Peptides against a protein of PDB entry 7UQJ. Designs and how they scored, part 311

Target 1, 160 residues: chain A of PDB entry 7UQJ
Amino acid sequence: PELYQNFNITPPRGVLFHGPPGTGKTLMARALAASCSSDERKITFFMRKGADILSKWVGEAERQLRLLFEEAKKHQPSIIFFDEIDGLAPVRSSKQEQIHASIVSTLLALMDGMDNRGQVIVIGATNRPDAVDPALRRPGRFDREFYFPLPDVKARFKIL

## One batch from the design tools (peptide; made by RFdiffusion4, then SolubleMPNN)

Design b2_p27_6_s4 (from b2_p27_6, 12 letters changed)
Fold by OpenDDE base, seed 5:
Structure b2_p27_6_s4 (fold): chain B 160 residues (1-160), chain C 160 residues (1-160), chain D 160 residues (1-160), chain A 27 residues (1-27)
Amino acid sequence: as target 1 above (160 residues)
Amino acid sequence: as target 1 above (160 residues)
Amino acid sequence: as target 1 above (160 residues)
Amino acid sequence: MNIFLPPPSTLLEDVENPIPLERIIEE
């Protein structure tokens, strides 16, 4: 919360963390969620893995997404973190099963339906930003992208 | 390599990173791989997701594991990172399909067959350490375990 | 920037990342800097290592700090990341060389002199929060603290 | 691997070159 206010930057609805696997996208999302919460104002952190939403909720993935966004809105300020969002919202292809197309469409609608006044931020993490539907990477959705490269040597020594 | 040398600690054959999802297990593994590599001594980092090895390599998962370990040995010093290793090597159960039992047995044999002189380290990440076969968690295998806790709330506020 | 605005949380002047070495503090700071920048609004990220400021700039460390803050103010919105800030701003002791006392005093003055309207955020990372001068950990300075826990001891030994 | 943010004007003076991981073999 606080970092963004200092910069007078309009908060995104959605943030795409991309970069090679294990560059800390998930840790970052959690630490951001953590950072945004005070003793007075806790941020509710929702985490889902993209592939798990598809595999666990065959035929209900859209409903589960809606419920997730509703619960996030109910518990605002909140962060919804999608780990491996390329698994949840793959790029639209002619070979894309109707289920995937529907999930992508639902996620698009949910992101578009978030009031800019809503204290819900969506963070998507992927190793393959180009595998995420370009429609999700547009303004008002995942309009901010962060590349998480491998930790540099100096960052490495501090992981040590 | 260098991290272990700096601490004069005998490198484990296998390391289990466990903790809630998004605690930076994957980041840490990459940061470690990174920290262990110098300009003079690059560490080859191999990454596989446990569930993907099972799903992509139906009937060849054992062969793919062997190839992975052979390639890691060929490109030593190297790190093999298994993300979601509970998906690759689930706890032995009477309901465990013979395929899973064989993959677990292959991974056990590969870890046991790593010479302690080999500059190959295996890092397994899981959200469910108790879902990992206890045989993998024994000395000479994943004999070291690291819990990645959630960033604490106070840690969260200082990211703010 | 944006995550914080969504939560309507007043941005700190300073954020202390603390926790054992290798917990991703540096990675987090870089990723936060990333997260705060858009294609439309880039956040300038300044990174300095505390010990390097002292060792590289013997007798000029105060001037270098001033220049860093001036440059950050000139290129706002900006983040100043001090890695190993305990090396830059050690706890005040009777044995503390006058040079260190002066650097700490300069950093205090620079943090106090940042207008709350300034789009400059200071992130300090340390493995030893108790080695950071308590005066820096007060409101209007590093008033927010983030503990980056170790991947639990079991995770460390497997890195080892 | 460097966290390349869409560049803030990165006045990162010492972008120490990320030690290239020689080969990330993702399968």
Scores: peptide ipSAE 0.000, ipTM 0.326, DockQ to the pose 0.057; fails the geometry check

Design b2_p27_7_s1 (from b2_p27_7, 16 letters changed)
Fold by OpenDDE base, seed 4:
Structure b2_p27_7_s1 (fold): chain B 160 residues (1-160), chain C 160 residues (1-160), chain D 160 residues (1-160), chain A 27 residues (1-27)
Amino acid sequence: as target 1 above (160 residues)
Amino acid sequence: as target 1 above (160 residues)
Amino acid sequence: as target 1 above (160 residues)
Amino acid sequence: EMELAKIILEHVGAEEFFKFLEGVLTP
């Protein structure tokens, strides 16, 4: 706690995990939730799939995002993990632009509305970081990015 | 090392990776493919998503499976990784039984038709092993299963 | 042969054999112990029945587990085979939770306490893998599972 | 899993950042 108060470094509100499919993005998000939990302090881990928010809740996706962020705030410290976030916030492509635009704008507003003192971290995972709306990749949103490469020959010797 | 060499266990033709979402099933399959690849002997890694085979190839799913196994055999040693295999071969539920039954029967026949001497390993990943047709979980098919559990709180002390 | 030698996969500490009764789980565990035993290197095979540990040793089950693991370590390379492990480590059901919880916690601690360099393999057999506490099915515990299906009428011709 | 996560974390070079996130999420 104290060490981060002194550095005036605005804690990242959002972290983007990007890289090829099956490189451990979701595993890492869960590992972070597990490492930060203690017997005294359980971290609440919320997992959503970007495509599920769009497909299950046609016309309610904005409301579901709001409810998710409210619930995460209520149960802080919390991690919100968006798997396949490019499915939720695609770069504006012509034919479905309006629905995606409203959901992206809602997610932007929710991330912007997180108080700097809130113990809510948002992790987005994608295989296509360039398919994530650049507005989400700005400071105060997904302002940190981590590339998850394929396990190279060196990583192999540690996994096996 | 030696203890595993003396296991005259018929090498599994199929391995089922099961466990909660984001537990590293796909990463492990890639790490296996990577580790078994030497500079002299590259393993060809084929990845398919069970739902994609059904959704993209309505009426051609059987053909796509056959082509996949033929290509894997051609490029052996090979790993065929089925992500979300429960999407390809669900336990027979009444309403969609015929299409799923034909695809499952094709996958069963392809796995049964792999020669014991073939250097093709099939890895299936699922979050719901009970949603995978029990016929696929039989010897000579997915006869080995690996559970990928959530990282427990006790595992914290090994990452820090 | 060669393909499996290059899998420097961390030897499983625990293997779960699951499947219907009479499918050869116990026979396979014995066959593994026999196949790994050479004239030069005898593997010590310890067999326990999960229900026997609970029923014979009411209040001493934890001690019996500790003694078993100590003896297996002393006589390594060793296999510990738990037949009907679901009887030892049932998924927490309300009425007998306390006694089972302590035995499960002891077994978890013993499996976690096995050094990666120890030549002790634990094999659990069950007819009901879903009745085994999920905590036992975790990496570094029973992290490998083998399904023993009933020999279908067609599969009989391959065992003979 | 946690060993795999550690290997990934080392491979991603995110160890310091994970410690940072842990420091944000932990008091």
Scores: peptide ipSAE 0.039, ipTM 0.351, DockQ to the pose 0.430; fails the geometry check
Fold by OpenDDE base, seed 3:
Structure b2_p27_7_s1 (fold): chain B 160 residues (1-160), chain C 160 residues (1-160), chain D 160 residues (1-160), chain A 27 residues (1-27)
Amino acid sequence: as target 1 above (160 residues)
Amino acid sequence: as target 1 above (160 residues)
Amino acid sequence: as target 1 above (160 residues)
Amino acid sequence: EMELAKIILEHVGAEEFFKFLEGVLTP
């Protein structure tokens, strides 16, 4: 905390992990949570799947998002990981159901409402960054993007 | 079979792998299936995702669970792995749809109906053991729990 | 292209990666895409999850499949990877919803409509090859099958 | 798992970012 305050560096509110599926986006988000957890400081890791929020919470998805952010704030330092965030917040189209638009709007408002002093990091994982609503990729939201490339031949030799 | 009978060890009917997502629960369940498979004894590995059983089999999820357990019994020794079991069998609430209650009830009955002599192990994986119906975590069901911690600080030194 | 043309080998239109989940099917499909991408030849990698196509695109799944194949053809050389393809194209049963039958029919038509000259490879990944519609496993569709065995104990020590 | 995470970290070039997040989440 002190380091970011001293350098006037706005901590990223949101980090977008994008890249093809099974490149370790979820694993990395977890490895981050683990590496930042010490015996003195437990990081609370919240994970949600974008498609599951839409499908399980028909009409309640907005409330569930609000509750998630409240819980994350209550248990800070915390990481909220949205897997398959393109399922939660697809690009707005004129044909997009009002439900998708409202969920995106809620997520935008929640990310905008995050106090920069809050130790809550939001990590979105997607396979299709271009399918994520551009409003989510703006500064103060998912303002850091990390491409998870396919393991190249060198990485393949280490994994296989 | 003989070894467990001789030691009066009730083979666990159900093992709950719980811990954060991407901690290798699925990988471990598979590695267990592989390691217990010998040239002489092939273990049949059944995998289902809890959320997929609910979403794909609207109104038929109970029947699909029954068929899965019958198939596992037919192909014993077998492992049934439920990934994201909290999606299949969430905690019963007064607001929970009757469909979730009936699926949980069916899974309870199937686990209770497993003869301890059957070489069928059920492994549930969840990120949220507290979101799993407590009835599933009772003795004779998911009566063994394995926590898959996030890679700890020692593992951090291997990642960083 | 030239190598397959010279040997009169019909390039596989579809490759089925089957084997237990977390055996690296997705990782392999990706490593293949990466290894076949050179500085001179970028392979466009499309990934979809079978269950997500069904759940997200209720009534539009057929259109989304058509668009996917059109986009893959437009960006050739390309790989279309269907993860959990058994979720997209389950075995036809007399009790199967018309929606599943139509999606399977659309996928069949799209795979049949792929010109053998098109540099589009379709990789399906499944945990249950027997749960995939047999029509998809016919020559000219998913006509190559690769079994992804469980990583043996030695591979486990490298992945863990 | 941890070796896989390391390989991914190295491959993503996220080592600096990992250290950055560590600095955000750790005092």
Scores: peptide ipSAE 0.032, ipTM 0.311, DockQ to the pose 0.333; fails the geometry check
Fold by OpenDDE base, seed 2:
Structure b2_p27_7_s1 (fold): chain B 160 residues (1-160), chain C 160 residues (1-160), chain D 160 residues (1-160), chain A 27 residues (1-27)
Amino acid sequence: as target 1 above (160 residues)
Amino acid sequence: as target 1 above (160 residues)
Amino acid sequence: as target 1 above (160 residues)
Amino acid sequence: EMELAKIILEHVGAEEFFKFLEGVLTP
């Protein structure tokens, strides 16, 4: 709260982590959850895969998204991490339109419906930012983007 | 190479990284690839997902595995990283037996066929080590296992 | 070695890390493994979950423990980290007695059989130290205990 | 892991933003 107040920055409702696979996107989201977790204040970390939402919840994906956001709100401060969000909200291509369009629309509505006073951060991770529906990348949604480069050889040596 | 040479340890043909999702398994594999890469000796990093091998290469998964190992041998020193290897080589449960059994058998044969002189390391990553066929966890295959815990709260703090 | 030598501390055969979930137990074990690993001396880190040993190795858990300790001895200096060791060696409660009793007895025997000259450290982590069989907490076993408090916000900032 | 994530954070250039997220997620 105070940091956003101090910077006059509206807290991003969503952060998009993008970059090659195995660049630490999921690790960073988990790291953020744990760094912000205190004894007095555990951050609840909700992880979902975009592809899993489509494959497991065919016909209930919208309801499951609503329940996820409600549960995240109940357990705030919380992080909702969508791994492979391009699988959940692909760019509108003609063939799978109806079911995908409704899920994307639900996710957009849920992100738009997040009160700025809520301590719920949504992190989307993708290996293909261009495969994410541009509607998700608008202000008030995934309005912050971070590229996770391949660690260079030197960075990797520091990791070991 | 030198690390194993210095310790008189036969380099494991395979290393199993296991632990919860988002614990840095893939990142560690990439970090290992780059740390062992010098300016004079770049390690080629081959990444595949187990589930992708089954889903994308239905009927060609065995051939694709062979090609992958051949390519890794051509580009040695190399790391083959199988993400979600439990998706490729699930524990033999009765119903999906035939197709999975052949792929597992091919992977086993490829790992057994790796000459100890080859600078090819295979890293399997899984969230479910028990879902990995025990045959893969035998000596000369994935004979080393590393658990990747959830980054501990202390770990997660140092990231911020 | 040097850390224990420098502190005139007989290297505990076992260290029990206890405290609430997500307090740094597993990280500290890994950090100890990493900090004690030099370029010349890599510590091999073996991680197992207590609950996983029971669930995965029903009927072979004892053998797997023996193999783990043998492998750790082969790859010394090494750390064996048992996460959720209360799941492996629960306090003797009446209902699950026989199978648990044998596994606990095997672990006790393996810890007792570790020659003090071996560079193998066993770290047990638990969220419930009182759920760990008191036999494991005796001298020559998990004879050192570290409480991982929930880090207060300030302590967490220092861990950052 | 933390050094890894610090290195990633440095490499992402997101240190300030992660501090910012910390400030959102912390009181």
Scores: peptide ipSAE 0.035, ipTM 0.382, DockQ to the pose 0.322; fails the geometry check

Design b2_p27_7_s1 (from b2_p27_7, 16 letters changed)
Fold by OpenDDE base, seed 1:
Structure b2_p27_7_s1 (fold): chain B 160 residues (1-160), chain C 160 residues (1-160), chain D 160 residues (1-160), chain A 27 residues (1-27)
Amino acid sequence: as target 1 above (160 residues)
Amino acid sequence: as target 1 above (160 residues)
Amino acid sequence: as target 1 above (160 residues)
Amino acid sequence: EMELAKIILEHVGAEEFFKFLEGVLTP
């Protein structure tokens, strides 16, 4: 809290983890939640899959997103992790495009509606950053991007 | 290159990684790509899911496989990683059997059509090696198999 | 075996791992399989996704469950791991409810039909324990539940 | 897993940002 007030830095509302699958995006989001959790202060970690938001919540995806953000705000400090956030991107059907546009619009509004003082971080993970709606990648939303490269030779030797 | 030439060993065109999920098959394929990549010589890593080849590319799966192999050949040295390659296996519908037979037939032809001097390695990952078409497991295709066991007790002690 | 006989403890037939996604439920199931495996006594690990049981095996899910349990019994000691076991839970269609009810009923019967002397453990993983049919959570089925919290600060310091 | 996360963090070059996120999520 105090560090952000001193530097006039708007805390990132959203972080986009992008890169090849199993480069540790999901692991990193969990490691962050773990690292910020103490016995005195637990970080609440919410996870949703982009495809599940579309497929499981047909007709309620917007409401479920709102409830997710409300729950995250209630349980702050919290992380909302969207795995496969590009899975909010439409499957090539005109009906799914409309549903998608509404879900993305709702997510945009929820990210824009977060208080800058709130301890809620949104992490999106994708293998296809270009399949993420550019509106989500704007300042005040997913405004930080981290590429998760393939592990190099040095990373391999540290894994072995 | 030189090591395979010196031993008169035909370089494996395909390697089947099999074993329980998240035993590091995908991580190993990536670590291989990374370990074979230098600053002077980057390995291009292509990844496809078997289920995505069937479901996303209905009517174009064969063409997309051809394009994938052409792109891999263009960007050699390269690795084509098929995650869940058993997901090319048919769901028991007669329509899916025909589509599957065509996709598998195309993959066989593409693997057989690889130049023995080409620096393209195909890695298939599966949790069910017996659900992979036996024709794919023949010499000149996925002719090397690596079992990814569950991490042993030593892995448990590093996690604790 | 001997430890369970000595303490008159009916070995758990089923263990429910629940908690936020990627809190290591799948990893723990694997680490358990590995830790129980020696060179002299290998644990066979079977994995199925709940959603795959419904979607891939339409009309044969029950038979595939029976075959899975028979195979696990044949290869004992064994672990059957159901990832996303709440994915056996119905998507909100009346047709899926009937199919689900039959699959869950079959799973119940298979768990109830396990010999108490059999070295087959069933592990279900879910992010939504309340979406798992309460009948599966009864004694003699998934009668042990383990909450996988977010990794704590101690996990963080071991990461660093 | 966590050693792997550290290795990945180092490889991503996100250590400072991770500390930054820790500063958001911690008091």
Scores: peptide ipSAE 0.031, ipTM 0.307, DockQ to the pose 0.318; fails the geometry check

